# Ledger of designs, part 25: peptides against a protein of PDB entry 3ESW

Target 1, 322 residues: chain A of PDB entry 3ESW
Amino acid sequence: NNIDFDSIAKMLLIKYKDFILSKFKKAAPVENIRFQNLVHTNQFAQGVLGQSQHLCTVYDNPSWHSIVLETLDLDLIYKNVDKEFAKDGHAEGENIYTDYLVKELLRYFKQDFFKWCNKPDCNHCGQNTSENMTPLGSQGPNGEESKFNCGTVEIYKCNRCGNITRFPRYNDPIKLLETRKGRCGEWCNLFTLILKSFGLDVRYVWNREDHVWCEYFSNFLNRWVHVDSCEQSFDQPYIYSINWNKKMSYCIAFGKDGVVDVSKRYILQNELPRDQIKEEDLKFLCQFITKRLRYSLNDDEIYQLACRDEQEQIELIRGKTQ

## One batch from the design tools (peptide; aimed at target 1 F19)

Design b2_p15_5_s4 (made by RFdiffusion4, then SolubleMPNN; from b2_p15_5, 7 letters changed)
Fold by OpenDDE base, seed 4:
Structure b2_p15_5_s4 (fold): chain B 322 residues (1-322), chain A 15 residues (1-15)
Amino acid sequence: as target 1 above (322 residues)
Amino acid sequence: SLDLELIKKYLEELK
């Protein structure tokens, strides 16, 4: 009996697709109960949920994308991308152009556009006076600062003139296009929006040990790629664990299509105790949120994303990001 | 991701 392997393979693929799609159907009552109990009883879970409610959707704003594109020196950016692509890119195909774009955006952002702010300059003494600034602590935003999603304002006193300078920690990325300064939070926030404004698949990565960065989905590499705007770093997930010798416990990626524990990509040594949540509960939480984010997608979109998820999970298990 | 080619190869190897 000539086994029609083509027919069997097609049938298996259909059944597999149906099986995958079945996992993304509306959550069962038991899953909803588990989710509700988890987020109400576990502070870490509540934090992840809270972050997902913001970070997974906030950057999908067409009006913001337009403002970003109007603010950046696109002529300079594309000139540099085209120059680098002309050297090496033609041999690798069109998909590599986006990798060159992200690398140039990293360069442009760090070198030309945004500034690191350990301490602000004195508002009275002017530029290059940050050395004279003494931190007095933090306070809530005033009425003006509150317009730009400011949660905290750092207060500094000038040792030279005695005046107070406020450094509001704005979470509005459009305000950051104006201020063009901050720390890792402001850098990552605005840079995430910048990448999104070019139509890229981007995730915001939160590290529990007070750092944040991005991931970009490279169509050329066919994987999520580490991107740190502060470091002008592309595809160097090891920099924290190895170069910085940083101790870390959790890295969680937040994107429009899902929430993923990416700790295995970045925590290569000096792992801190993962004691904030049970591993099974964290996995459940991320999957549950991801499932919710995909409820409006069609079956083909769900299936494609599920395939990406599977590939990423295999990558994370194998440690093959090098 | 399961593709037709991988499934075909696997099925052929099971013979």
Scores: peptide ipSAE 0.027, ipTM 0.536, DockQ to the pose 0.225
OpenDDE base, seeds 1, 2, 3, 5: peptide ipSAE 0.021, 0.019, 0.022, 0.019; ipTM 0.538, 0.520, 0.489, 0.490

Design b2_p15_6 (made by RFdiffusion4)
Pose (drawn by RFdiffusion4):
Structure b2_p15_6 (pose): chain A 322 residues (1-322), chain P 15 residues (1-15); non-standard residues A184 YCM
Amino acid sequence: as target 1 above (322 residues)
Amino acid sequence: SLIDSLWNLIDSLED
């Protein structure tokens, strides 16, 4: 009995596909209650649910993608990307070009395109002039800035001239293309959209301890890559936990294809207690949403995606890539 | 889970 593995191996891959295609089916009402309910047992759940709604479908918008592309200096971007491909892009330029592009976009965005804003500059006094602004709090948007999905307008008084500069906080990333300034918040909103506008596979990563950033899929490294625009950073998920020494509890990724707990990629010391939601319930929560996010996908799509997800679980469960 | 176990079996048979 030379036991035939190749036979049994080829078989199984077949059986597995059925198990997978079954998993991403229906929404049998049994687990539906578990969902509709969990979203009332727990707010960390409603939190994730709410954000999934604001963040997964939103950046897939051709009208926006085009405007961003019109607006960005593509000649400049692609020239530099091409210049860096010139100084040899790996023996296998095997979709490595995509990585060089993301890196250059980070540079352009930071060095060139967008600008940070703690207190704003005085609107009437010069440009370099923020530290003579004392804040008078926040309030609602006026009529004009209401158009751009704004909740809070921080207002400031200039002690040198008396005028009041205001700093609306927008969520319409197209508006940010104009204002070209802000904090992680909008820096990240616009940068996610920018990444999506090159048709890249992109995600919004949310840390419950007030920071946000991106994840981009590198076909060259065939895994998700951490991208943080504020820090012009490429593949440095440790940056928060170690370099900054920031304490963190949870990290959640959002995208058109799904919602995934990516904590393990980032919270690699100074771990805070994860005391917000039964870990079993969180797994369920993401799975249900990811499943919901895919009813309209076909079998080949449902499967190829589920494998990428699995590849990721092993990466996180373990301590490494591959 | 069953799916995880089957996946690990497939990887072992291929090796």

Design b2_p15_6_s1 (made by RFdiffusion4, then SolubleMPNN; from b2_p15_6, 9 letters changed)
Fold by OpenDDE base, seed 1:
Structure b2_p15_6_s1 (fold): chain B 322 residues (1-322), chain A 15 residues (1-15)
Amino acid sequence: as target 1 above (322 residues)
Amino acid sequence: SEIEKLRELIKKLQE
């Protein structure tokens, strides 16, 4: 019996595709009940859901993309990208150009565009006066600050002139294009929007231990790549656990197409207890939210994303990020 | 284990 291996292979591929697509069908009533119970009883789950409702969709704004591209020095950026690409890029293929773009955006953002703000300068004394600033505490936004999605304002007094300086913690990334200063939250927020404005696949990564960064999907490397705007870092997921010796428990990535626990990529040592949620419940939660984010996609899009998800899961299990 | 084997087989067949 000449086993038609080609026919069997085709049948297996069809059955596999159907199996994958079946996972993205409408949730069963029992899954909806499990989801509702989880988010109502577990604070960490509620937090992940709340973040997903904002971070997965907020950056998909064409008006914001236009404003970003009009604000950046695109001539300088592309000049630098073209210069670096001309050295080595032709030998490695066209897809590497986007990696050079992301690396230049990291350089441009940190060196030319945005500023780290531990303490603000005094509004009266001018530039380089942050050393004279004493924190008085935090308060709610005033009427003007409230226009730009501000939840908290840090208050500082100048030791030299005695005047008060306000440092609003804006969550509106368009306002950050004007202010051009902040800490890790403002850096990651605006930089995520910048990368999205170039049409890139980007995720916002939240770490429970008070840090945030990005991931970019590199077509050249065919994987998610660590990107930290604060550190001007590209493909260095080890910097937190190894270089900083940071203790961490959870890293969750939020993108338009899904929510993924990426803790295994970044937590290489000094793992803190993962006691906020059961591992099975976190896996279920991320899958459930991801499924909802993909409801409007066609079967081919769902299948392609599912294949990418599988490759990422294999990478995370094998610890082969490098 | 069977699903993983099937995944590996399918990956090889897509190549």
Scores: peptide ipSAE 0.012, ipTM 0.482, DockQ to the pose 0.356
OpenDDE base, seeds 2, 3, 4, 5: peptide ipSAE 0.008, 0.008, 0.008, 0.009; ipTM 0.505, 0.489, 0.429, 0.423

Design b2_p15_6_s2 (made by RFdiffusion4, then SolubleMPNN; from b2_p15_6, 9 letters changed)
Fold by OpenDDE base, seed 1:
Structure b2_p15_6_s2 (fold): chain B 322 residues (1-322), chain A 15 residues (1-15)
Amino acid sequence: as target 1 above (322 residues)
Amino acid sequence: SEIEELRKLIEELQK
């Protein structure tokens, strides 16, 4: 009996594709009940859901992308990318160009565009006066600050002139294009939008232990790549656990196509107790939100994303960034 | 791992 291996292979592929697609069908009533109970009874689950409702969609704004591209020095950026690509890029193939772009955007953002602000300069005394600033506390936004999605304003007094300086913690990334200063939250927020404005696949990574960064999907490396704008870091997921000796419990990635627990990529040592939610419930939550984010996609898009998800899960289990 | 191996095997059989 000549086994028609080609026919069997085709049948297996069809069945495999159908099986994968079946996971993304409308949630069963029991899954909806489980989801509702989880987000109403578990504070961490409610937090992940709340973040997903904002972070997964907010950066998909064409008007914002246009404003970003009009604000950046694109001539300088592309000149530097072309220069680096001309040295080594031709040997590695065309897909490496985007990696050079992300590396230049990291350089440009940290060196030329944005500023770290531990304390603001005094509005009266001018530049390089932050050393004279004493924190008085935090308060709610005024009427002007409230226009730019501001939840908190830090208040400082100048020890030299006695004047008060306000440091609004803006969440509007377009306002950050004007102010060009902040801490890890403002850095990651605006840098995520910048990467998205170049048409890149980007995720916002939230760490429970008060840090945030990005992931970029590299077509050259065929994987998600760690990107930290504060550190000018590309593909160095180990910097937190190893270099900083940081203790961490959860790292959650938020993108337009899904929510993923990426803790295994970044928590290499000094793991804190993961006691905020059951592991099975967190896995269920991320899968459930991801499924909802993909409801409008066609079968081919769903299948391609599912294959990418599988590759990422294999990477995370093996603990090897290949 | 088994699903990825199966996928790769199927892709190889279609060639």
Scores: peptide ipSAE 0.017, ipTM 0.528, DockQ to the pose 0.438
OpenDDE base, seeds 2, 3, 4, 5: peptide ipSAE 0.007, 0.013, 0.010, 0.008; ipTM 0.481, 0.460, 0.467, 0.411

Design b2_p15_6_s3 (made by RFdiffusion4, then SolubleMPNN; from b2_p15_6, 10 letters changed)
Fold by OpenDDE base, seed 4:
Structure b2_p15_6_s3 (fold): chain B 322 residues (1-322), chain A 15 residues (1-15)
Amino acid sequence: as target 1 above (322 residues)
Amino acid sequence: SEIEKLKELIKKALE
């Protein structure tokens, strides 16, 4: 009896798809109770939920994408991308072009567009006066600063003229297109929006130990790629643990399609205690939020994302980030 | 395709 391998394969694939899709159905009442209890009893879980409510959706704004694309020097960007792409002898239309685009956006953003602000320049003395600035502390935003999702304002006094300069920590990325300065938070926030504006799959990575960066899903590499705008870094997840010798406990990635614990990608040494939440509860939390983010997707989209998730989990377990 | 990969795996498992 000639085994109809085609029929068996098709049947197995259908059953497998059904099985995967069944995992993304509406949460059972028991799961909802577990989720509610977790976020109400665990501060870290509440923090992850709060971040997901913002970071997973805020960058999916077509109006913001238009403003970004109108603000960037697209002619310069694409000229440089095309130059580097052609130099390496790639054919037009290859998925690798997007990797070149992200690398150029990293260059452009750091070198041409955005500025690191350890201390602001004095508003009275002008440019290159940050060395004269003494921190006085932080305060709440004023009425104008509050319009741009400002949580805190750093206050500086000029040692030369005695005037006060305010450095608002804006969370509105459109305001950051104007100010063009900040620290890791402002850099990552605006750069995440920039990448999204090019139609890319992007996640915002939060590290508990006061750093933030991006991940980009490379269709060429078929994986999530580390992207740090502050460092002009592409696919260097080791820079924090190895190069900086940074101690870390948690790295959580926030995207439109899910929330993922990516700690294993970045915490290669100097691991701090992961004592903020039980590992099982963190896994449950991320999966639960991810399911909610996918409730409006069709079965094909859910299945494709689930396949991507499985590959990422395999990567994270195997340590195959390089 | 996923189907072709699955066919190959099934073939190998039944050999």
Scores: peptide ipSAE 0.031, ipTM 0.684, DockQ to the pose 0.109
OpenDDE base, seeds 1, 2, 3, 5: peptide ipSAE 0.022, 0.030, 0.021, 0.019; ipTM 0.622, 0.686, 0.485, 0.498; seed 3 fails the geometry check

Design b2_p15_6_s4 (made by RFdiffusion4, then SolubleMPNN; from b2_p15_6, 8 letters changed)
Fold by OpenDDE base, seed 3:
Formats: C-alpha cells, structure tokens, sequence
Structure b2_p15_6_s4 (fold): chain B 322 residues (1-322), chain A 15 residues (1-15)
C-alpha cells in the first residue's frame, strides 16, 4: 500500500490550522479570573494593561492620518525614495520600496522636520538660547495647554533676561506637528503616527528604563524591524545594549493586533533583574490582551497573524536577528 | 498532544 504522503501532509495542515484557530476563541472563565486577579494584584501588569488600552488603538485614526499626510512634504519624501530605490532596489523587487520609504521618513523627520529639545529656547531672547535656561521644576498645564493632552509643563528661567519659558509635554501628536520639538516620548509618539499614516504595520516599544522606539513589519525582510526616530536608526536593535551599554529589564511592544514581550531582541547584555512580574504571568498577560485585540477578526486574519507570531517567537528564541 | 507534536514538526520544517 503506497503511503500517500501528499494526502497526509494536507490533512496535517488542516488539523494544525483548526488547532491554531481554537486558541483564539472566547476566553474560558478560568482565564478571565486569572487576568482580573493579575491586573488587580500586580502593578506592572496593571501598567501594561493601561498602556495597551491607549497605544494599541490611538494611532488607528483616519482623520489624524489625513492631517499628517497634508503636513509632510510628500513630494520631497517620494522623490528621495524613488531616487534611492532606482539605485539599489529594482533588483530586490517591489517589497523593498517600503524599507526605503521608512529610511527616508527617518531622515526627513530628524533632519528636516523635528527638533530635539533638552531645554527650550528663551521665548524673549529667541533661537539658540537654551544654554541660558535654568530649570525651576514642573507644574500642571494651564487652560490652553490642557487642550492638547498635556500632563506636565517644565518651567525654565532665562539667566540673561530673567523671563520664564514654559515647555509643555504634549501627548497630542497633532499638536506635535505644530510644535516640532520634544524628547524621546514626543519623537516616538509623532513618528509612530507618521508611519501608521502610510498604512504600515507599526508597534510602539516601551522600555522600562526610560526609552521608547518603534518596530515596523517589513514585507521584504518578513520580520519586525527596529526603528528609532531619535537615532535615525533602521534594523539596529543592538544600539541600546551594545553601543550605549544601557542596562534594561523589559521591552514591551504595543500594536493594533497584539502586545509582545520583545526584551530578547534588545537586551543582549547588562540585563537588570526581571522582578516586577513572574515570567509565566507576563506571557499569559500579553497573550490574553492579544487575544482580545483579535476578537473581531475573521479566521483567515487570525491564522495569518498567528503564523507571524510563531515566526517572531522562533526568531526571538534563536537570536537570529541577522 | 499529537497536535502539539505536529506544531513542533511544522515549526522545524519552516526553519
């Protein structure tokens, strides 16, 4: 009896698909109880949940995407992308064009569009006066600043003229299109929205040790790619652990389709104690939130995302970020 | 389960 290996392979693939889809059905009562207990008893879990409720959905706003595309110099951006694609990209196929687009957006954002603000310039003395600014502390927003999701305002005094300058820490990314300045938080917030406005799959990466960056899913590389707008960095996940010698404990990625612990991609050395939550509880939390984010998706969408998740987990275990 | 063994085999074949 000739074993029909093709028939066996097809049957195995069907059973595997059904098994994967079964994991994304409605959560069992025991899983809901475990989730509720975890977020009520563990502060780190509560923080991850709170961040997911904002970061996973806030950038999926078509009105904001239109405002971004109307604000950027699209003619300059696409001219530069087309120029670099014509040099090197034609041989690699159409999927590499998106990698060139992200690289140009990194260049444009850092060099032409946005400014790093360690200290503000004096409102009275004008440009390049930040060296004369002394911090006085922080306060709550005024009535105008409160319109743009501002939680904190840094206060500075000019040593030259004695005038007070306010640096509001805006969380409204549309306001950041006007102000064109900030630190890592403002940079990552607006740049995440910019990438989303081009229809890209993007995640916001939060590091517990006071840094934030992006990941984008490259169809050319068929993986999640590190993107840092502050550093104009593309596919350099090692820069924090190796180049900066930064000590880190947790890196969590937040996207519309899931929450993922990506610490293994970025924490290559100088690992700090992971003592904020049990590893099994963190894994459960991320999987539970991811499952909830996918409840409205069809079986084909769920299966494709699950295949992507499994490939990422294999990558993270093997250390194969080549 | 046999399904978990199959998952592991598929993941090995996708290497």
Amino acid sequence: as target 1 above (322 residues)
Amino acid sequence: SEIEKLKNLILELQK
Scores: peptide ipSAE 0.027, ipTM 0.535, DockQ to the pose 0.364
OpenDDE base, seeds 1, 2, 4, 5: peptide ipSAE 0.021, 0.023, 0.020, 0.010; ipTM 0.512, 0.557, 0.512, 0.478

Design b2_p15_7_s2 (made by RFdiffusion4, then SolubleMPNN; its pose is not in this set)
Fold by OpenDDE base, seed 1:
Structure b2_p15_7_s2 (fold): chain B 322 residues (1-322), chain A 15 residues (1-15)
Amino acid sequence: as target 1 above (322 residues)
Amino acid sequence: NFKEIAEKLLEKLKE
């Protein structure tokens, strides 16, 4: 009996696709109850949910994308990308062009566009006066600052002229296109929007230990790639654990298509206790939110994303990010 | 991994 292996393989693939799609069906009542109980009883879970409600969708704004593209020096950016691509890109394939684009955007953003602000310059004394600034504390936004999604304002006094300078911590990335300064939060917020404006698949990565960065899905490398705008870093997930010797507990990635625990990619040593939530509950939470984000997608889109998710999970388990 | 098994099966079937 010649086993029709082709027929068996086709049947297995169909059954596999159906199995994968079944995981993304409407949540059972028991899963909804588990989710509600988890977010109401666990503060970390509530925090992840709250972040997902903002970070997964806020950057999918066509009006913002247009404003970004109108603000950036696209001629300079593409000139530099084309120059680097012409050196070796043709030998490696067309998909590598996007990697060159992201690398140039990292360079452009850090070197030409945005500024790190540990302390602001004095509004009265002018540029390069931050050394004269003394922090007085933080307060709520005034009427003007509140228009740009500002939660807190840092207050500084100039030791030279005695005037007060306000440093509002804006969360509106369009306002950041004007101010062009900030710390890791402002850097990551605006840079995430910039990458999204070029039509790229991007995630915002939140680290519990007070840092944030991006991930970009490289079609050339066929995986999620670490991207840190503050460090001008591309594909260096080890910099925090190894180079900085940073202690970390959680890294959570937020994208339009899902929420993923990416801690295994970045926490290579000096792991802090993961005591904020049970591992099984965190896995459930991320899967549940991801499922909700995909409710409007068709079966083919769901299947393709699920295949990508599986590849990422294999990568994370094997520790082969490099 | 069922996907890897299915892909390996498909590759073997193309031989």
Scores: peptide ipSAE 0.025, ipTM 0.587, DockQ to the pose 0.084
OpenDDE base, seeds 2, 3, 4, 5: peptide ipSAE 0.021, 0.023, 0.022, 0.022; ipTM 0.566, 0.549, 0.568, 0.520

Design b2_p15_7_s3 (made by RFdiffusion4, then SolubleMPNN; failed a check: too like the target's own chain; its pose is not in this set)
Amino acid sequence: NFDDIAKKLLEKLKK

Design b2_p15_8 (made by RFdiffusion4)
Pose (drawn by RFdiffusion4):
Structure b2_p15_8 (pose): chain A 322 residues (1-322), chain P 15 residues (1-15); non-standard residues A184 YCM
Amino acid sequence: as target 1 above (322 residues)
Amino acid sequence: SSIDSVKETIESLED
């Protein structure tokens, strides 16, 4: 009995596919209550549910993608990307070009395109002039800035001239293309959209302890890569936990293809208690949403995606890539 | 759990 593994191996891969295609089916009403209910037991759940709605579908918008592309200096971007591919892009330029592009976009965005704003500059006094602004709080948007999905307008008084500069906080990333300033918040909103506009596979990563950033899929490194535009950072998920020494509890990724707990990638010391939701319930929550996010996908798509997800679980469950 | 077990069996048989 030379036991035939190749037979048994090829078989199983077949059986596995059925198990997978079954998993991503229906929404049998049984687990539906578990969902509609959990979203009332717990607000961390409603939190994730709400954000999934604002953040997964939103950046897939051709109208926007095109405006961003019109607006960005593609000649400049691609020239530099090409210049860096020139100084040899790995023996296997095996979709490595895509990585060089993301890196250059980070540079352009930071060094060139968008600017940080703690207090705003005075609208009437010069440009370099923010530290003579004392804030008078926040309030609703006026008629004009109401168009751009704004909730809060921070207003400031200039002690040198008396005029009031205002700093609307927009969510319409197309508006940000114009204003070209802000904090992680909008820096990240626009940068996610920018990444999506090159057709990259992109995600919005949300840290409960007030920071947001991106994840991009590098076909070259065939895994998700951490991208933070504010820090012009490429593959440095440790940056928060170690370099900054920031204490963190949860990290959640959002995208067109799913919602995934990516905590393990980032919270690699200074771990805070995860006391917000039964860990079992969180797994369920993401799975149900990811499943819901895929009813209209076909079998080949449902499967190839589920494998990428699995590859990621092993990456996170373990301590490393591969 | 069953899906994970089947997947681990596939990787072991391939080795």

Design b2_p15_8_s1 (made by RFdiffusion4, then SolubleMPNN; from b2_p15_8, 10 letters changed)
Fold by OpenDDE base, seed 1:
Structure b2_p15_8_s1 (fold): chain B 322 residues (1-322), chain A 15 residues (1-15)
Amino acid sequence: as target 1 above (322 residues)
Amino acid sequence: SEIEKLRELIKKLLE
């Protein structure tokens, strides 16, 4: 009896798709109870949930995208992208153009657009006076600063003129288009919005050990790619563990379509104890939040995203980020 | 994983 392998393959594909889709059905009552208990009893879980409620959706703002595109020097950016693409891009296919775009955005952002601010310049003495600034501490925002989602303001005194300079830590990325300065938080916040404004698939990566960066989904490489605006880094996930010898415990990626533990991509050595939550509970939490983020998607969208998720999980298990 | 085995099986059957 000639086994009709084509018929069997078609049946298996249907059953496989149905199986995948079944995982994204409405949560059972027991799963809801588990989720509620987890976020109410585990502080780390509550933190991940709180971050997801902001980071997964805040950058999907068409008005912000328009403001970003109106603010950037698009002529310069695309001129540079076209120049680099013309050298070798035609040989590697059209999808590589977006990788060149992200690389140019990294260059443009660090070299031409945004500034690292360890200490602010003195408002009275002018530019290049940060060396004269002494930190006095932090305080709450004033009435003007509070308009731009400011949680804290660092206070500095100038050793030369004695005047006080305020460095508000703004969380409004549109305000950051004006101020054009900050640390890793401000850099990652605005750069995430910039990448999103070009219509790219982007995730915000939070590291528990006081660093943040992005991931971009490259259609050319067919995977999530490490992107750090502070370091002008593209596809170098090893820089923290290897180059910096940084000790880390958790890296969590937040995107519009899901929350993913990406620790295995970045924690290659010097792993700190993962004692904030049980591994099974963290996996459950990320899957549960991801499921909620996908409730409005159709079956085809859910299936495509699930296939991408599986590919990423295989990559993370195999340690083949490069 | 069971899913990975199934995917590999499906790929082989579609070839």
Scores: peptide ipSAE 0.023, ipTM 0.525, DockQ to the pose 0.543
OpenDDE base, seeds 2, 3, 4, 5: peptide ipSAE 0.018, 0.021, 0.022, 0.015; ipTM 0.536, 0.557, 0.521, 0.463

Design b2_p15_8_s3 (made by RFdiffusion4, then SolubleMPNN; from b2_p15_8, 10 letters changed)
Fold by OpenDDE base, seed 1:
Structure b2_p15_8_s3 (fold): chain B 322 residues (1-322), chain A 15 residues (1-15)
Amino acid sequence: as target 1 above (322 residues)
Amino acid sequence: DEIEKLKKLIEELKK
């Protein structure tokens, strides 16, 4: 019996595709009940859901993309990318150009565009006066600050002139294009929007232990790549666990196409107890939210994303990010 | 177990 291996292969591929697509069908009533119970009874689950409702969709704004591209020095950026690509890029293929772009955006953002703000300068004394600033505490936004999605304002007194300086913690990334200063939250927020404005696949990564960064999907490397705007870091997921010796429990990635637990990529040592949620419940939650984010996609889009998800899961299990 | 077997088979058949 000449086993038609080609026919069997085709049938297996069809059955596999159908199986994958079946996972993205409308949730069963029992899954909806499990989801509702989980988010109502588990605070960590409620937090992940709340973040997903904002972070997965907020950066998909064409008006914001236009404003970003009009604000950046695109001539300088592309000049630098073209210069680096001309040295080595032709040997590696065209897909590496986007990696050079992301590396230049990291350089440009940190060196030319945005500023780290531990303490603000005094509004009266001018530049380089942050050393004279004493924190008085935090308060709610005023009427003007409230226009730019501000939840908290840090208050500082100048030891030299006695004047009060306000440091609003803006969550509106368009306002951050004007202010051009902040901490890890403002850096990651605006940099995520910048990468999205170039048409890149980007995720916002939240770490429970008070840090945030990005992931970029590299077509050249065919994987998600660690990107930290604060550190000007590209493909260095180990910096937190190894270089900083940081203790961490959870890293969750939020993108337009899904929510993924990426803790295994970044937590290489000094793992804190993962006691906020059961591992099975976290896996269920991320899959459930991801399924909802993909409801409007066609079967081919769903299948391609599912193949990408599988490759990422294999990578995360093998610990082969490098 | 059957799904993992099927995945391995599909990866081998894509080659």
Scores: peptide ipSAE 0.018, ipTM 0.502, DockQ to the pose 0.418
OpenDDE base, seeds 2, 3, 4, 5: peptide ipSAE 0.006, 0.016, 0.006, 0.007; ipTM 0.436, 0.480, 0.436, 0.445

Design b2_p15_8_s4 (made by RFdiffusion4, then SolubleMPNN; from b2_p15_8, 11 letters changed)
Fold by OpenDDE base, seed 5:
Structure b2_p15_8_s4 (fold): chain B 322 residues (1-322), chain A 15 residues (1-15)
Amino acid sequence: as target 1 above (322 residues)
Amino acid sequence: DEIKKLRELIKKLQE
């Protein structure tokens, strides 16, 4: 009896699709209870939930995308992308163009557009005066600063003129298009919006040990790719653990379609204790939030995303991105 | 094809 392997394969694929789709149905009452108990009893879980409520949706703003695209030098960006694509891209297909775009955006953002601000320049003395600035501490925003989602303002005194300069830590990425300066938080915030404005699949990665970066889903590489705007880094997940010798415990990625523990991609050595939550509870939490984010998606979208999730998990287990 | 669509969209947004 010639086993029709093709028929069996087709049947298995159908059953597999149905199985995957079944996982993304509305949460059972028991899962809701577990979720509620977890976020009410575990501070880390509550933090992850809070971050997801902001980071998973805030960048999906078409008005902001328009403002970004109007603000950037698109002619320069595309000129540079086209130049690099013309060298090698035609041999690899059109999907590689997006990788060149992200690389150029990294270059453009760091070199031409945004600046690192360890200390602000003196408002009175002008440019390149940050060396004369002494930190006095932090305070709440004033009435003007509060308009731009500012939680904290760093205060500096100029050693030369004695005047006070305020460095508001704006969370409004549109304000950052004007100020064009900040630290890792401002860099990652605005750069995430920039990537989103080009219609890219992007995640915001939060590290518990005071750093943040992005991931971009490359259609060419068919995986999530590390992207750090501060470092002008593309596909270098090892830079924190290896190059910086940074000690880390958790890296959590937040995107419109899910929340994922990506610690295994970035924590290669010097792992700190993962004692903030049980591993099983963290896995449950991320899956539960991801499920909620996908409730409005159709079956085909759910299936495609689930396939990506599985591939990512395999990569993380195998260390292929390391 | 997607690149062309993106460029066209960007042009429209700049008008």
Scores: peptide ipSAE 0.018, ipTM 0.436, DockQ to the pose 0.014
OpenDDE base, seeds 1, 2, 3, 4: peptide ipSAE 0.012, 0.007, 0.010, 0.017; ipTM 0.472, 0.439, 0.484, 0.458

